# Peptides against a protein of PDB entry 5OK6: the designs that were tried, part 119

Target 1, 215 residues: chain A of PDB entry 5OK6
Amino acid sequence: ELPGLDSQWRQIENGESGRERPLRAGESWFLVEKHWYKQWEAYVQGGDQDSSTFPGCINNATLFQDEINWRLKEGLVEGEDYVLLPAAAWHYLVSWYGLEHGQPPIERKVIELPNIQKVEVYPVELLLVRHNDLGKSHTVQFSHTDSIGLVLRTARERFLVEPQEDTRLWAKNSEGSLDRLYDTHITVLDAALETGQLIIMETRKKDGTWPSAQL

## One batch from the design tools (peptide; made by RFdiffusion4, then SolubleMPNN)

Design b2_p22_4_s3 (from b2_p22_4, 13 letters changed)
Fold by OpenDDE base, seed 2:
Order: sequence, then structure tokens, then C-alpha cells
Structure b2_p22_4_s3 (fold): chain B 215 residues (1-215), chain A 22 residues (1-22)
Amino acid sequence: as target 1 above (215 residues)
Amino acid sequence: SEKEAELAAWREALKAAQAAAA
């Protein structure tokens, strides 16, 4: 059952779990399509529950580029294309109005950057490959705040590298050259890694030499 | 340099692999 319009407004906009609450690292936030949200605002501000301004079910269809993987369109802008809500507020809206049948929620995490907390709407999707099998990639998502060390560990896991095997990463840059990722303590952001970027895991030979040293 | 030649070889291999995957 829908709560009173004023109660809805207070809960979503002004509540402790409302849209304007401070971001906290690690928390989940959800995207709501802007037009739907504006319609909802108009509805609850109108003061008439029987108003023709009823927003209906949440429909985020316009935010998705595909209905297979439910990937977001590129270049979406907060406040223009979508509104971000904390988990509690999102779940309230879903409970009140429903979510369009078949659409998944668009859940994202708050990350902490050096000077700001931000909802990471676009995690980095890297293409992980082995140096000896460049044609077989594994697409893996990482946060901008994840370390290169995590990328390396993830690559090792995906390729079933034995613990005793030594590995290192190379990134294909925009110029088509390969940059070795020497420092595993820097973040994906610091390394300027981008979605779709190819990351090559090189495995040390049994003789102690690196394959790249012979190229 | 030897390093540049290495990088070039990897670049070519990568280009070939990407072209085959496209």
C-alpha cells in the first residue's frame, strides 16, 4: 500500500536514508531514470493521490543499452539521465510503485577517491589475456579504487596459475604500445586503466626468464 | 632498442589477435 504523499516525499528526499544523505564508501546506491523520478516528484508534491500524475512502475529502460547483459548506456549523467538513491530509498520506491517487469535494479557502490566519495556508476571492465594466448580474453569488472595487485590476483585465478608461478601485467595503451604495470599497489584509476583495455598477464618461464625479454 | 623490438613484436601479435577476434 502506498503511504501518504507527504510521507513519501519525506522518506525519499528528506529522510535519514534519503537522496541527500551523505555518501559512505562501500554502500549500495541505485539509479532511477530521471523522467520517472520527476514524475514521482510531481505526483507527491501535487498532494492528490488520485492525480493523473501517478508515475506508475519504475522503468529504467532508457538507461540500458541492452536487455541481455543489462549494461548501462555510456555517458549517462547524474541529474540529467538518472537520480541516485540510497538502498533504503530505492527499496521503498520499488515497494510502493514496483519495478518494470524483467528489469534488474541498477545497483552501484560508493567508492572513496582521494578527495571525494562518489557512486561508481561505471566500473572498469578489463580484458584479461595471457601472453601466450592473446586471442582468449576474460572480461572482468574492477573498481577504479581496486589495486593493480587485485587485477593480477584476479588474472591468476581466472587463468588457474599455480602459486609458485611468477606473473606480471602489461597494459595496452591508447597508442597501441604495452606499458608494464610495475607498481601493484597503485589503483586502476592511478594506472589510468579504462573499460575495454587489454591487460596481458605474462608468466615467467621455468628457466627464470620472462617471455617479453626475448621479444 | 631490444625493448622496442620486443614491444613491437607484442603489438603485432596483439593486433593479429584482435583482428581475429573482431
Scores: peptide ipSAE 0.036, ipTM 0.644, DockQ to the pose 0.071; fails the geometry check
Fold by OpenDDE base, seed 3:
Structure b2_p22_4_s3 (fold): chain B 215 residues (1-215), chain A 22 residues (1-22)
Amino acid sequence: as target 1 above (215 residues)
Amino acid sequence: SEKEAELAAWREALKAAQAAAA
C-alpha cells in the first residue's frame, strides 16, 4: 500500500536519509530516470493521490543502450537524465510503485576521489589479455579508485597464474603504443585507464627474462 | 633506451594481434 503523499516526500527527500544526504564511500546508490522522478515529485507535491500525475512503475529503459547486458548509455548526466537515490530511498520507491518487469536496478557505488565523494556511474571496463595470446580478452570492471595492483591481481586470477610466476602490466595508449604500468600503487584514474582499453599481462620466463625484452 | 625498444616491440605485436582479431 502506498503511504500518504507527504510521507512519501519526506521519506525520499529527507535531508538525513534521502536524496540529498551526504555520500559515503562504499555505499550503494541507484539511478532513477529523471522524467519518472519529476512526475513522482509532482504527484506527491500535488496532494491528490487520485490525480492523473500518478507516475506508475519505475522504468529506466531510456537510460540503457541495450537490454542484453543492461549497459548504460554514454554521456548520461546527473540531474538531467537521472537522479541518484540512496539504497533505502530506492527500495521505498520500488516497493511503492514497482520496477518495470525484467529491468534490473541500476546500482552504483560511492567512491572516494581526492577531493570529493562521487557515485561512480561509469566504472572502467578493461580488456585483459596475456602477452602470448592477445586475441583472447577478458572484460573486467574496475573502479577508477582501484589500484593497478588490483588490476594485476585480477588478471593473474583470471589467467590462473601460479603464485611463483612474476607478471607485469602494459596498457595500450591512445597513440596505439604500449605503456608499461610500473607503479602498481597508483589508481586506474591516475594511470588514465579508460573503458575498452587493452591491458596486457606479461609473464616472466623461467629463465628470468621478460618476453618483451626480446622483441 | 631498453624501455623504448620494449615498447616498440610490444606495439608491433599488439598491432598484429589486433589486426588478426578484426
Scores: peptide ipSAE 0.050, ipTM 0.653, DockQ to the pose 0.068
Fold by OpenDDE base, seed 5:
Structure b2_p22_4_s3 (fold): chain B 215 residues (1-215), chain A 22 residues (1-22)
Amino acid sequence: as target 1 above (215 residues)
Amino acid sequence: SEKEAELAAWREALKAAQAAAA
């Protein structure tokens, strides 16, 4: 059952717990397609529950590039293409109106940048490979705020590297050459890693030598 | 430097690997 229209408005547009609430690092926020949201606003502001302005179920179809991997289209802009809602507000709308059948929620995390908190709509997707099998990649998503150390640990886990084995990372740059990621404490952002970039994990040999040193 | 030598070696190895995969 739908709550009263005024109650819906106050719940979603609230400055303390709704759309206008302060961002907090690590919290989940959700994208809502702009036209649907505007239709909802018109409906609840109209004051008539039987109005023809009823928005129907949430449908984010226009935000997706594909319905297989549910990747977002590139270049989406907050306030133009979508609005951001905190988890509580999103769940209210879903409970009241429903979500289009088969369509996943678009959940994103708040990240802390040097002087600003932001919902990270586009995390970085890296292609992880081993030095001895460059053709077999694992696509993994990382935050811009994740460390290179986390990328390395993730690569080790995906490739089932034993704890006693030493590994290091190389990134393929835009010129097609490799750059070694020496500092594992810098972030993905600091290293300027981009979506679709190839990251090579090199494993140290049992004799203590690196494969790259013998080339 | 050792780092530069390693980087150069990997650049060549990557080029070779890409050529073989093409």
Scores: peptide ipSAE 0.042, ipTM 0.640, DockQ to the pose 0.069
Fold by OpenDDE base, seed 1:
Structure b2_p22_4_s3 (fold): chain B 215 residues (1-215), chain A 22 residues (1-22)
Amino acid sequence: as target 1 above (215 residues)
Amino acid sequence: SEKEAELAAWREALKAAQAAAA
């Protein structure tokens, strides 16, 4: 059942549990298309439940690049293209109005950066490859706050590397050269890794030599 | 340096691989 308009406004917009609540690392937030949200605002502020301003189902279609992989369009801007809502508020809106058929929710996580919490709308998509098979890539998403160690572990898992095999990572930089990722404790952000960047996993040879050292 | 040589070799290998895939 749809709550009263004032109740809806308070639940979604209140500073404690609504849109204006503080960001907390690890929490889920959801994107709502800006025009829909503004229509909802107009509806609940209008005071008439039977108003022609009824927003209908949440429709985030304009935020997606495609309806197959449901990737976000690049360059979306908070406050212009979408509004961020905490999970509770999102679920309320979905329960009240529904979500457009077939559309997945756009869930994102709050991450802790050195001086700020932020909803990570665009995680980093890395292209993971093996040194001996550069043509076969695995695209994997990582948080900017994920460690290089996690990237390495993920690469090892994807390529079914045995525990006894020693591996290391190289990143292709913008200049086309390769930078070795020596420190596995730094983050993806600290390593300045970007979406679409090629990450090469090198596996140590049985003779104890690295393939790259023999080139 | 040995490191520079490694990087250069990898760069060339990568270029070759990319060219072959194109």
Scores: peptide ipSAE 0.040, ipTM 0.633, DockQ to the pose 0.069

Design b2_p22_4_s4 (from b2_p22_4, 13 letters changed)
Fold by OpenDDE base, seed 2:
Structure b2_p22_4_s4 (fold): chain B 215 residues (1-215), chain A 22 residues (1-22)
Amino acid sequence: as target 1 above (215 residues)
Amino acid sequence: SAAEEALKKWQEEIKEAQKKKE
């Protein structure tokens, strides 16, 4: 059952779990398509539950580039294309209005950057490959705040690298050259890694030599 | 350097592998 219009407005906009609440690192937030949200605002501000302004079910279709992988369109802008809601507010709206059949929620995480918290709407998708099998890529999603060490560990796990095997990463840059990721403590952001970028995991030979040092 | 030549070879192999996916 739908709560009263004033109660809806207070819970979504002005509540402790409302839209305007402070961001906290690691929390989940959800995208809501802007036109739907504006229709909802108009409905609850109108004061008439029987109004023709009823928003219907949440429909985020315009935010997706595909209905197969449910990837977001590139270049979406907060406040223009979508609104960000904290998990509690999102779940309220879904419980009240429903979500369009078959659409997944657009869940994103708050990340901590040096001077700001933000919802990471576009995490980085990296193409992980082995130096000896460049044709077999694994696409893996990372936060901009994830360390290169995490990328390396993830690559090792995906390629079933034994614990005793030594490995290192190379990134293909925009010029098509390979840059070695020496520092594993820097972030994906600090390393300027981007979505679709190829990351090569090099495995050390049993003789203690690196493949890249012998070529 | 040998490392630069190796890197160039990997770059070429990557470029060929990408063209086969298109």
Scores: peptide ipSAE 0.043, ipTM 0.636, DockQ to the pose 0.074; fails the geometry check
Fold by OpenDDE base, seed 5:
Structure b2_p22_4_s4 (fold): chain B 215 residues (1-215), chain A 22 residues (1-22)
Amino acid sequence: as target 1 above (215 residues)
Amino acid sequence: SAAEEALKKWQEEIKEAQKKKE
């Protein structure tokens, strides 16, 4: 049963546990399509539960680029295309109105940047390749707050690199040159890595030489 | 440097691989 309209408003639109609450790193937030959310606001503010303004089930279809991988469209803007709700508020709305059949929730994490917390709506998708087989890429998502060390470990795991094998990363830059990712303690953000960027894992030769040093 | 030549080679290999996907 739907709670009273005033109760719905107070559960979702508040500064303590609702939409307006402070962000905390590691917490899950959810995207809600803006038109649906506005329709819900109009419904609960109207004071008539039987109103023709009933929003129906949550439908985020317009936020998705595809219904196969459920990737978000590029360039979505908070407050224009979607609103962000904390997990509790999202779960309330889903329990009250439902979610469109077969559509997954759009869950995102709060990340901590040097001076701000934000919901990371767009994690970085990197194209991981080996130096000797540039045609075979693995697309992997990373947070902007993930270390280059994590990218390297992930690349090693994806390519089944043995623990005794030494590896390092190169990033293809905008000029088409390769920049060595020397510091593994910096973040993806600090390294200015972007979605669709090619990351080359170089494996050290058995003779102790690097492939890049022999050309 | 040998490293610069290697990087250049990899750049060309990447460009060729991209052209084959188009």
Scores: peptide ipSAE 0.054, ipTM 0.658, DockQ to the pose 0.076; fails the geometry check
Fold by OpenDDE base, seed 1:
Structure b2_p22_4_s4 (fold): chain B 215 residues (1-215), chain A 22 residues (1-22)
Amino acid sequence: as target 1 above (215 residues)
Amino acid sequence: SAAEEALKKWQEEIKEAQKKKE
């Protein structure tokens, strides 16, 4: 059953689980298409439950690039294309109005950056390859807050690298050259890694030499 | 390319927001 309009407004906008609540690292937030949200705002502010302004089910179709992989469109802007809701508020709206059939929720995580918390709407997709088999890539998503060490571990796991094998990473830069990722403690953000960037895992030879040292 | 640009913009916004709090 739908709560009263004033109760809906208070719960979603001004409640402890409302849109304006403080961000907390690791929490899930959800994207809601802006026009739907504005229609909902108009409905609940109108004071008439039978109003023709009823928003219907949540429809995020305009935020998706495709309905196969459910990837977001590029360049979406908070407050212009979508609003962010904390998980509780999202679940209330879905419970009250439903979500368009077949659409997944657009869940994103709050990340903690130096002096700021932000919902990471666009995580970094890296193309992981081996130095000796550039034709076999694994696309893997990482947070901007993930360490290069995690990228390396993930690459080792995806390529079934034995624990005793030494590996290191290189990033292909915009100039087409390779920059070695020496520090594994820095973040994906600090390393300025970008979506679609090629990350090459180099494996040390059995003779103890690096393949790149012979280039 | 467009995803890279959007991500780059987002990274820039983060870096700018960090600088404003320092």
Scores: peptide ipSAE 0.016, ipTM 0.393, DockQ to the pose 0.024
Fold by OpenDDE base, seed 3:
Structure b2_p22_4_s4 (fold): chain B 215 residues (1-215), chain A 22 residues (1-22)
Amino acid sequence: as target 1 above (215 residues)
Amino acid sequence: SAAEEALKKWQEEIKEAQKKKE
């Protein structure tokens, strides 16, 4: 059963626990299509549950570029295309109104940047390859706050690299050259890695030489 | 450097590999 309209408003818009709550790193937030959210606001502010302003089920269809991988459209803007809700508020709305059939929730994580917490709507998708098999890529998502060391560990795991094998990363830059990722402690953001960027994992040879040193 | 030449070769191999996926 739907709670009273005032109760809905207080649960979702409460500045301590609702939409306006402070962001905390690692928390899950959810995208809601802005038009739906505005319709809900109008409904609950109208004071009449039988109003023609009833928002119906949450429908985020306009935020997706595809219904296969459920990728977001590029260039979506908070407060223009969507609103962000904390997990509790999202789950309340879904419980009350439902979510459009077949649509997944758009869950995103709060990340800590040097001066701000942000919901990371667009994580970085990297194309991981081995130096000796460039045709076989694994697409993996990373946070901008993830270390290059995590990218390397993830690449090692995906390619089933044995623990005793030594590996390093190269990034293909926009000019088509390869930049070695020397510092594994810097973030994906600090390394300026971008979605669709090719990352090459080089594995050290058994003779202790690097493949890149023998060319 | 030998590393730069190696990287250039990998770049060429990458370009060829990407063309085969299109």
Scores: peptide ipSAE 0.027, ipTM 0.615, DockQ to the pose 0.073

Design b2_p22_5_s1 (from b2_p22_5, 10 letters changed)
Fold by OpenDDE base, seed 1:
Structure b2_p22_5_s1 (fold): chain B 215 residues (1-215), chain A 22 residues (1-22)
Amino acid sequence: as target 1 above (215 residues)
Amino acid sequence: SEEELKREEESWKELQEAAKLS
């Protein structure tokens, strides 16, 4: 059953648990299409439950690039295209109004940057490949706050690298050359890795030599 | 709003600038 309109407004917009609540690193937030949200605001502020302003089911269709992979469109802007809601507020709205059939929730994480918490709407998609088989890639999403060490571990897992095999990473830069990712403790952000960037995992030879040392 | 647009552009710019300055 839908709660009273004033109760809905307070629950979703309340600064303690609603849209304006402080961001906390690692928490999940959800995108809601802006026009739907504005219609909901108008509905609950209107004070008439039978109003023609009833928003219906949450429909985020306009935020998606495709309905297969459910990727977001590029260049979406908070406050213009969508609003961000904390998990509790999102789940309330979904329970009250429903979500359009077949659409997944658009869940994103709060990340901690040096001076600010942000909802990471666009995580970094890296193309992971092996040095000896550049034609076989794994696309994997990473947070900007994830370490290069995590990227390396993920690459090892995806390529089923044995624990005894030694591996290292290279990034293809904009000039088409390869930059060695030496420090595994720095973040994806610190390494300036970008979406669509090719990351090459090099495996050490049994003789103890690196394939790249012969180039 | 134009201010929200600008904040998000600045937010991505800061992320990119932080990436470039590292």
Scores: peptide ipSAE 0.007, ipTM 0.334, DockQ to the pose 0.019
Fold by OpenDDE base, seed 5:
Structure b2_p22_5_s1 (fold): chain B 215 residues (1-215), chain A 22 residues (1-22)
Amino acid sequence: as target 1 above (215 residues)
Amino acid sequence: SEEELKREEESWKELQEAAKLS
């Protein structure tokens, strides 16, 4: 049975544990499609449980670009296309109304940026390749707050690089040149890496020379 | 596709040439 409408409203919209709660780094938040959420608001504010305003199951279909990989559409705006709910509030709504069959939840993390917390709706997707085999890419998602060191470790893991092999990263820039990622302690954001950007892992030769030094 | 692979290979040659210039 659904909780009382006033109880639902108070549980989801409160400033302590609901939609209006402060963001905290590392917490999970969930996207809810705006029209569904507004329908729910109208339903619970109407005070009639038998109302034709019943929202039905949560359906985020309009937020996805496809139902194969469940990637979000580009350019979605908070408050226009979706609302953000903390995990507890999301789980309440799912328990009360259900989620559309086969549709995954849209979970995102709160990240810490300089002077602000935000929900990272669009993590950076990098195309990881090896310098000697560009035709084999691994698309990997990173937070803007992840270090270049994590990108390097992830590339090494995906390409099964042996621990004794020395590797470094290059990024293809907008001019088509290669920028070497020297500092592995800076973030993906600080390095200005973008979704779809080609990241090349160079492996040092057995003779101690770098392949790029012969170019 | 074979055309995408070829564009990636051309892009790599451009990258290799650019890396020679830097």
Scores: peptide ipSAE 0.028, ipTM 0.638, DockQ to the pose 0.236; fails the geometry check
Fold by OpenDDE base, seed 3:
Structure b2_p22_5_s1 (fold): chain B 215 residues (1-215), chain A 22 residues (1-22)
Amino acid sequence: as target 1 above (215 residues)
Amino acid sequence: SEEELKREEESWKELQEAAKLS
Protein backbone atom coordinates (compact mmCIF):
# COMPACT_ATOMS: atom_id res chain seq x y z
CA GLU B 1 0.00 0.00 0.00
CA LEU B 2 1.18 3.53 -0.71
CA PRO B 3 2.14 5.26 2.56
CA GLY B 4 0.72 8.62 3.56
CA LEU B 5 2.27 11.58 1.78
CA ASP B 6 3.98 12.94 4.90
CA SER B 7 5.43 9.50 5.60
CA GLN B 8 6.78 9.26 2.05
CA TRP B 9 8.40 12.66 2.33
CA ARG B 10 10.01 11.84 5.67
CA GLN B 11 11.36 8.50 4.45
CA ILE B 12 12.89 9.86 1.25
CA GLU B 13 13.98 13.34 2.32
CA ASN B 14 15.00 12.58 5.90
CA GLY B 15 18.52 13.93 6.28
CA GLU B 16 19.64 10.98 8.42
CA SER B 17 18.61 8.14 6.09
CA GLY B 18 17.20 9.79 2.98
CA ARG B 19 18.49 11.78 0.03
CA GLU B 20 20.48 14.18 2.18
CA ARG B 21 22.33 11.55 4.21
CA PRO B 22 26.14 11.54 4.06
CA LEU B 23 27.81 9.55 1.32
CA ARG B 24 29.78 6.52 2.46
CA ALA B 25 32.35 4.79 0.30
CA GLY B 26 31.20 1.49 -1.14
CA GLU B 27 27.48 2.19 -0.69
CA SER B 28 25.01 1.88 -3.54
CA TRP B 29 23.06 4.90 -4.67
CA PHE B 30 20.51 5.11 -7.47
CA LEU B 31 19.75 7.70 -10.11
CA VAL B 32 16.22 9.02 -10.45
CA GLU B 33 15.26 11.19 -13.40
CA LYS B 34 14.86 14.77 -12.21
CA HIS B 35 11.42 15.52 -13.61
CA TRP B 36 9.92 12.40 -12.09
CA TYR B 37 11.48 13.24 -8.74
CA LYS B 38 10.16 16.81 -8.88
CA GLN B 39 6.73 15.51 -9.74
CA TRP B 40 6.90 13.19 -6.74
CA GLU B 41 7.98 16.09 -4.51
CA ALA B 42 5.03 18.16 -5.73
CA TYR B 43 2.67 15.25 -5.15
CA VAL B 44 3.73 14.54 -1.58
CA GLN B 45 3.98 18.23 -0.68
CA GLY B 46 0.51 18.90 -2.07
CA GLY B 47 -1.08 16.87 0.71
CA ASP B 48 -3.74 15.42 -1.58
CA GLN B 49 -3.21 11.78 -2.41
CA ASP B 50 -5.93 11.92 -5.04
CA SER B 51 -4.41 14.91 -6.81
CA SER B 52 -3.56 15.08 -10.49
CA THR B 53 0.10 15.45 -9.48
CA PHE B 54 0.60 11.69 -9.02
CA PRO B 55 4.03 10.93 -10.51
CA GLY B 56 3.30 7.46 -11.88
CA CYS B 57 6.04 4.85 -12.16
CA ILE B 58 9.69 5.87 -12.08
CA ASN B 59 10.83 6.43 -15.65
CA ASN B 60 14.52 7.00 -16.28
CA ALA B 61 14.24 6.71 -20.08
CA THR B 62 15.70 10.16 -20.73
CA LEU B 63 18.89 9.23 -18.86
CA PHE B 64 19.72 6.32 -21.16
CA GLN B 65 21.46 6.62 -24.51
CA ASP B 66 20.53 3.05 -25.40
CA GLU B 67 18.03 0.46 -24.26
CA ILE B 68 20.26 -2.48 -25.17
CA ASN B 69 23.16 -2.01 -22.78
CA TRP B 70 21.36 0.63 -20.72
CA ARG B 71 24.27 3.04 -20.95
CA LEU B 72 23.77 6.49 -19.55
CA LYS B 73 23.94 9.54 -21.73
CA GLU B 74 27.17 11.42 -21.43
CA GLY B 75 27.31 14.66 -19.52
CA LEU B 76 24.39 14.10 -17.16
CA VAL B 77 24.48 16.47 -14.20
CA GLU B 78 23.28 15.79 -10.69
CA GLY B 79 20.46 18.11 -9.71
CA GLU B 80 19.74 18.96 -13.34
CA ASP B 81 19.16 15.60 -15.01
CA TYR B 82 18.89 13.27 -12.04
CA VAL B 83 18.69 12.99 -8.28
CA LEU B 84 20.75 10.53 -6.28
CA LEU B 85 19.02 8.40 -3.68
CA PRO B 86 20.47 5.94 -1.21
CA ALA B 87 19.46 2.33 -1.72
CA ALA B 88 16.79 2.37 1.00
CA ALA B 89 15.06 5.44 -0.44
CA TRP B 90 15.25 4.06 -3.98
CA HIS B 91 13.71 0.77 -2.92
CA TYR B 92 10.89 2.59 -1.16
CA LEU B 93 10.06 4.63 -4.25
CA VAL B 94 10.19 1.56 -6.48
CA SER B 95 7.96 -0.30 -4.04
CA TRP B 96 5.43 2.53 -3.97
CA TYR B 97 5.36 3.67 -7.58
CA GLY B 98 7.11 0.95 -9.58
CA LEU B 99 9.82 1.27 -12.20
CA GLU B 100 9.04 1.59 -15.90
CA HIS B 101 8.73 -1.81 -17.50
CA GLY B 102 12.01 -3.20 -18.75
CA GLN B 103 14.21 -0.44 -17.31
CA PRO B 104 16.98 -1.53 -15.00
CA PRO B 105 17.79 0.47 -11.89
CA ILE B 106 20.69 2.86 -12.34
CA GLU B 107 22.88 1.70 -9.46
CA ARG B 108 26.17 3.44 -8.76
CA LYS B 109 28.78 3.25 -6.02
CA VAL B 110 30.09 5.90 -3.69
CA ILE B 111 33.83 6.31 -4.17
CA GLU B 112 36.40 8.01 -1.99
CA LEU B 113 38.50 10.63 -3.73
CA PRO B 114 41.31 12.69 -2.10
CA ASN B 115 38.93 15.04 -0.20
CA ILE B 116 35.46 14.07 -1.28
CA GLN B 117 33.04 11.22 -1.46
CA LYS B 118 30.98 11.10 -4.61
CA VAL B 119 28.70 8.73 -6.43
CA GLU B 120 30.64 7.45 -9.43
CA VAL B 121 28.06 7.85 -12.16
CA TYR B 122 30.57 7.18 -14.94
CA PRO B 123 33.03 4.37 -14.20
CA VAL B 124 35.86 3.84 -16.69
CA GLU B 125 35.33 1.25 -19.41
CA LEU B 126 38.68 -0.13 -20.56
CA LEU B 127 39.39 -2.27 -23.61
CA LEU B 128 41.66 -5.05 -22.39
CA VAL B 129 43.74 -6.92 -24.98
CA ARG B 130 46.76 -9.20 -25.10
CA HIS B 131 49.90 -7.98 -26.84
CA ASN B 132 49.74 -10.96 -29.21
CA ASP B 133 46.04 -10.82 -30.15
CA LEU B 134 44.54 -7.36 -30.48
CA GLY B 135 41.44 -8.80 -32.13
CA LYS B 136 40.20 -10.29 -28.86
CA SER B 137 39.19 -7.57 -26.46
CA HIS B 138 37.41 -7.59 -23.14
CA THR B 139 35.55 -4.45 -22.17
CA VAL B 140 35.66 -4.12 -18.41
CA GLN B 141 34.41 -1.39 -16.10
CA PHE B 142 36.67 -0.02 -13.41
CA SER B 143 36.27 2.63 -10.79
CA HIS B 144 38.52 5.66 -10.99
CA THR B 145 39.63 4.56 -7.52
CA ASP B 146 40.63 1.06 -8.63
CA SER B 147 44.35 0.39 -8.74
CA ILE B 148 46.29 -0.46 -11.88
CA GLY B 149 47.05 -3.67 -10.00
CA LEU B 150 43.36 -4.52 -10.09
CA VAL B 151 43.25 -3.79 -13.83
CA LEU B 152 46.19 -6.14 -14.29
CA ARG B 153 44.63 -8.88 -12.15
CA THR B 154 41.36 -8.50 -14.03
CA ALA B 155 43.15 -8.74 -17.38
CA ARG B 156 44.98 -11.87 -16.20
CA GLU B 157 41.71 -13.44 -15.11
CA ARG B 158 39.86 -12.59 -18.33
CA PHE B 159 42.66 -13.99 -20.48
CA LEU B 160 43.16 -17.05 -18.25
CA VAL B 161 46.81 -16.25 -17.56
CA GLU B 162 48.50 -18.87 -15.43
CA PRO B 163 49.67 -17.71 -11.98
CA GLN B 164 53.33 -18.35 -12.85
CA GLU B 165 53.20 -16.14 -15.94
CA ASP B 166 54.48 -12.63 -15.50
CA THR B 167 52.45 -9.81 -17.04
CA ARG B 168 52.45 -6.04 -17.26
CA LEU B 169 50.22 -3.34 -18.71
CA TRP B 170 50.56 -0.71 -21.38
CA ALA B 171 48.06 2.01 -22.17
CA LYS B 172 47.59 3.42 -25.65
CA ASN B 173 47.67 7.18 -25.31
CA SER B 174 45.91 9.82 -27.42
CA GLU B 175 49.02 10.20 -29.58
CA GLY B 176 48.91 6.50 -30.41
CA SER B 177 52.01 5.72 -28.38
CA LEU B 178 52.15 3.04 -25.72
CA ASP B 179 52.75 4.18 -22.18
CA ARG B 180 53.84 1.51 -19.76
CA LEU B 181 51.90 1.40 -16.52
CA TYR B 182 54.87 0.87 -14.22
CA ASP B 183 53.26 1.63 -10.92
CA THR B 184 50.48 -0.80 -10.12
CA HIS B 185 49.59 1.00 -6.89
CA ILE B 186 48.29 4.16 -8.52
CA THR B 187 44.63 4.44 -9.38
CA VAL B 188 42.89 4.48 -12.74
CA LEU B 189 42.31 8.18 -12.05
CA ASP B 190 46.00 8.82 -11.29
CA ALA B 191 46.96 7.01 -14.49
CA ALA B 192 44.44 9.20 -16.35
CA LEU B 193 42.84 6.20 -18.02
CA GLU B 194 39.72 7.01 -20.00
CA THR B 195 36.67 5.16 -21.24
CA GLY B 196 37.38 3.36 -24.49
CA GLN B 197 41.13 3.37 -23.90
CA LEU B 198 43.08 0.35 -25.09
CA ILE B 199 45.00 -1.43 -22.34
CA ILE B 200 47.50 -4.02 -23.50
CA MET B 201 48.58 -6.86 -21.28
CA GLU B 202 52.06 -8.02 -22.16
CA THR B 203 53.04 -11.53 -21.08
CA ARG B 204 56.66 -12.32 -20.38
CA LYS B 205 58.23 -14.91 -22.66
CA LYS B 206 59.39 -18.31 -21.41
CA ASP B 207 62.98 -17.23 -22.04
CA GLY B 208 62.51 -14.43 -19.50
CA THR B 209 62.45 -11.65 -22.09
CA TRP B 210 59.60 -9.25 -22.75
CA PRO B 211 58.06 -9.03 -26.23
CA SER B 212 58.42 -5.24 -26.11
CA ALA B 213 62.15 -5.41 -25.36
CA GLN B 214 62.88 -6.23 -29.00
CA LEU B 215 61.38 -2.93 -30.22
CA SER A 1 59.70 -22.44 -29.66
CA GLU A 2 61.52 -20.09 -32.01
CA GLU A 3 58.32 -19.86 -34.04
CA GLU A 4 56.31 -18.95 -30.94
CA LEU A 5 58.84 -16.26 -30.01
CA LYS A 6 58.76 -14.90 -33.54
CA ARG A 7 54.96 -14.75 -33.57
CA GLU A 8 54.95 -12.89 -30.26
CA GLU A 9 57.51 -10.43 -31.58
CA GLU A 10 55.55 -9.89 -34.79
CA SER A 11 52.32 -9.38 -32.85
CA TRP A 12 53.98 -6.77 -30.66
CA LYS A 13 55.27 -4.92 -33.71
CA GLU A 14 51.78 -5.03 -35.20
CA LEU A 15 50.43 -3.68 -31.93
CA GLN A 16 52.87 -0.79 -31.93
CA GLU A 17 52.18 -0.05 -35.57
CA ALA A 18 48.43 -0.23 -34.99
CA ALA A 19 48.81 2.06 -32.01
CA LYS A 20 50.75 4.59 -34.08
CA LEU A 21 48.35 4.43 -37.01
CA SER A 22 45.12 4.82 -35.10
Scores: peptide ipSAE 0.027, ipTM 0.583, DockQ to the pose 0.235; fails the geometry check
Fold by OpenDDE base, seed 4:
Structure b2_p22_5_s1 (fold): chain B 215 residues (1-215), chain A 22 residues (1-22)
Amino acid sequence: as target 1 above (215 residues)
Amino acid sequence: SEEELKREEESWKELQEAAKLS
């Protein structure tokens, strides 16, 4: 059953789990398409439950680039294209109005950057490959706050690298050259890795030499 | 094998060449 309009407004905007609550690292937030949200605001502020301003089900279709992988469109702007809601507020709205059939929720994580907390709407999508088979790639999402060590571990897992095999990473830069990722403790952000960037995992030979050392 | 080593060397050369050409 839909709660009263004033109760809806308080739960979503001004509640302890409302839109304006402080961000906390690791928490889930959800995107809501701006026009739907504004329609909901107008509905609950109008004071008439039978108003023609009823927003209907949540539909984020305009935020998606594709309906196969459910990727977001590039260049979406908070406050213009979407609003961010805490998990509790999102689940309230979904329970009250529903979500468009077959459409997934747009869940994102709060990350902690130097001196700021932010909802990471666009994680970095890296193209992981092996040095000896560039035709077999794994696209994997990483946070800007993830370490290069996590990227390496993820690459090892995706390519089923045995624990005894030694591996290292290279990034293809904008100039087309390969930059070796020496420090595994720096973040994806610190390494300036970008979406669509090719990351090459090199595996050490059984003789103890690296394939790249012969170049 | 020596043939596997050569294929790995060629793959790296192709990568470096592709990197230089891009």
Scores: peptide ipSAE 0.023, ipTM 0.566, DockQ to the pose 0.232

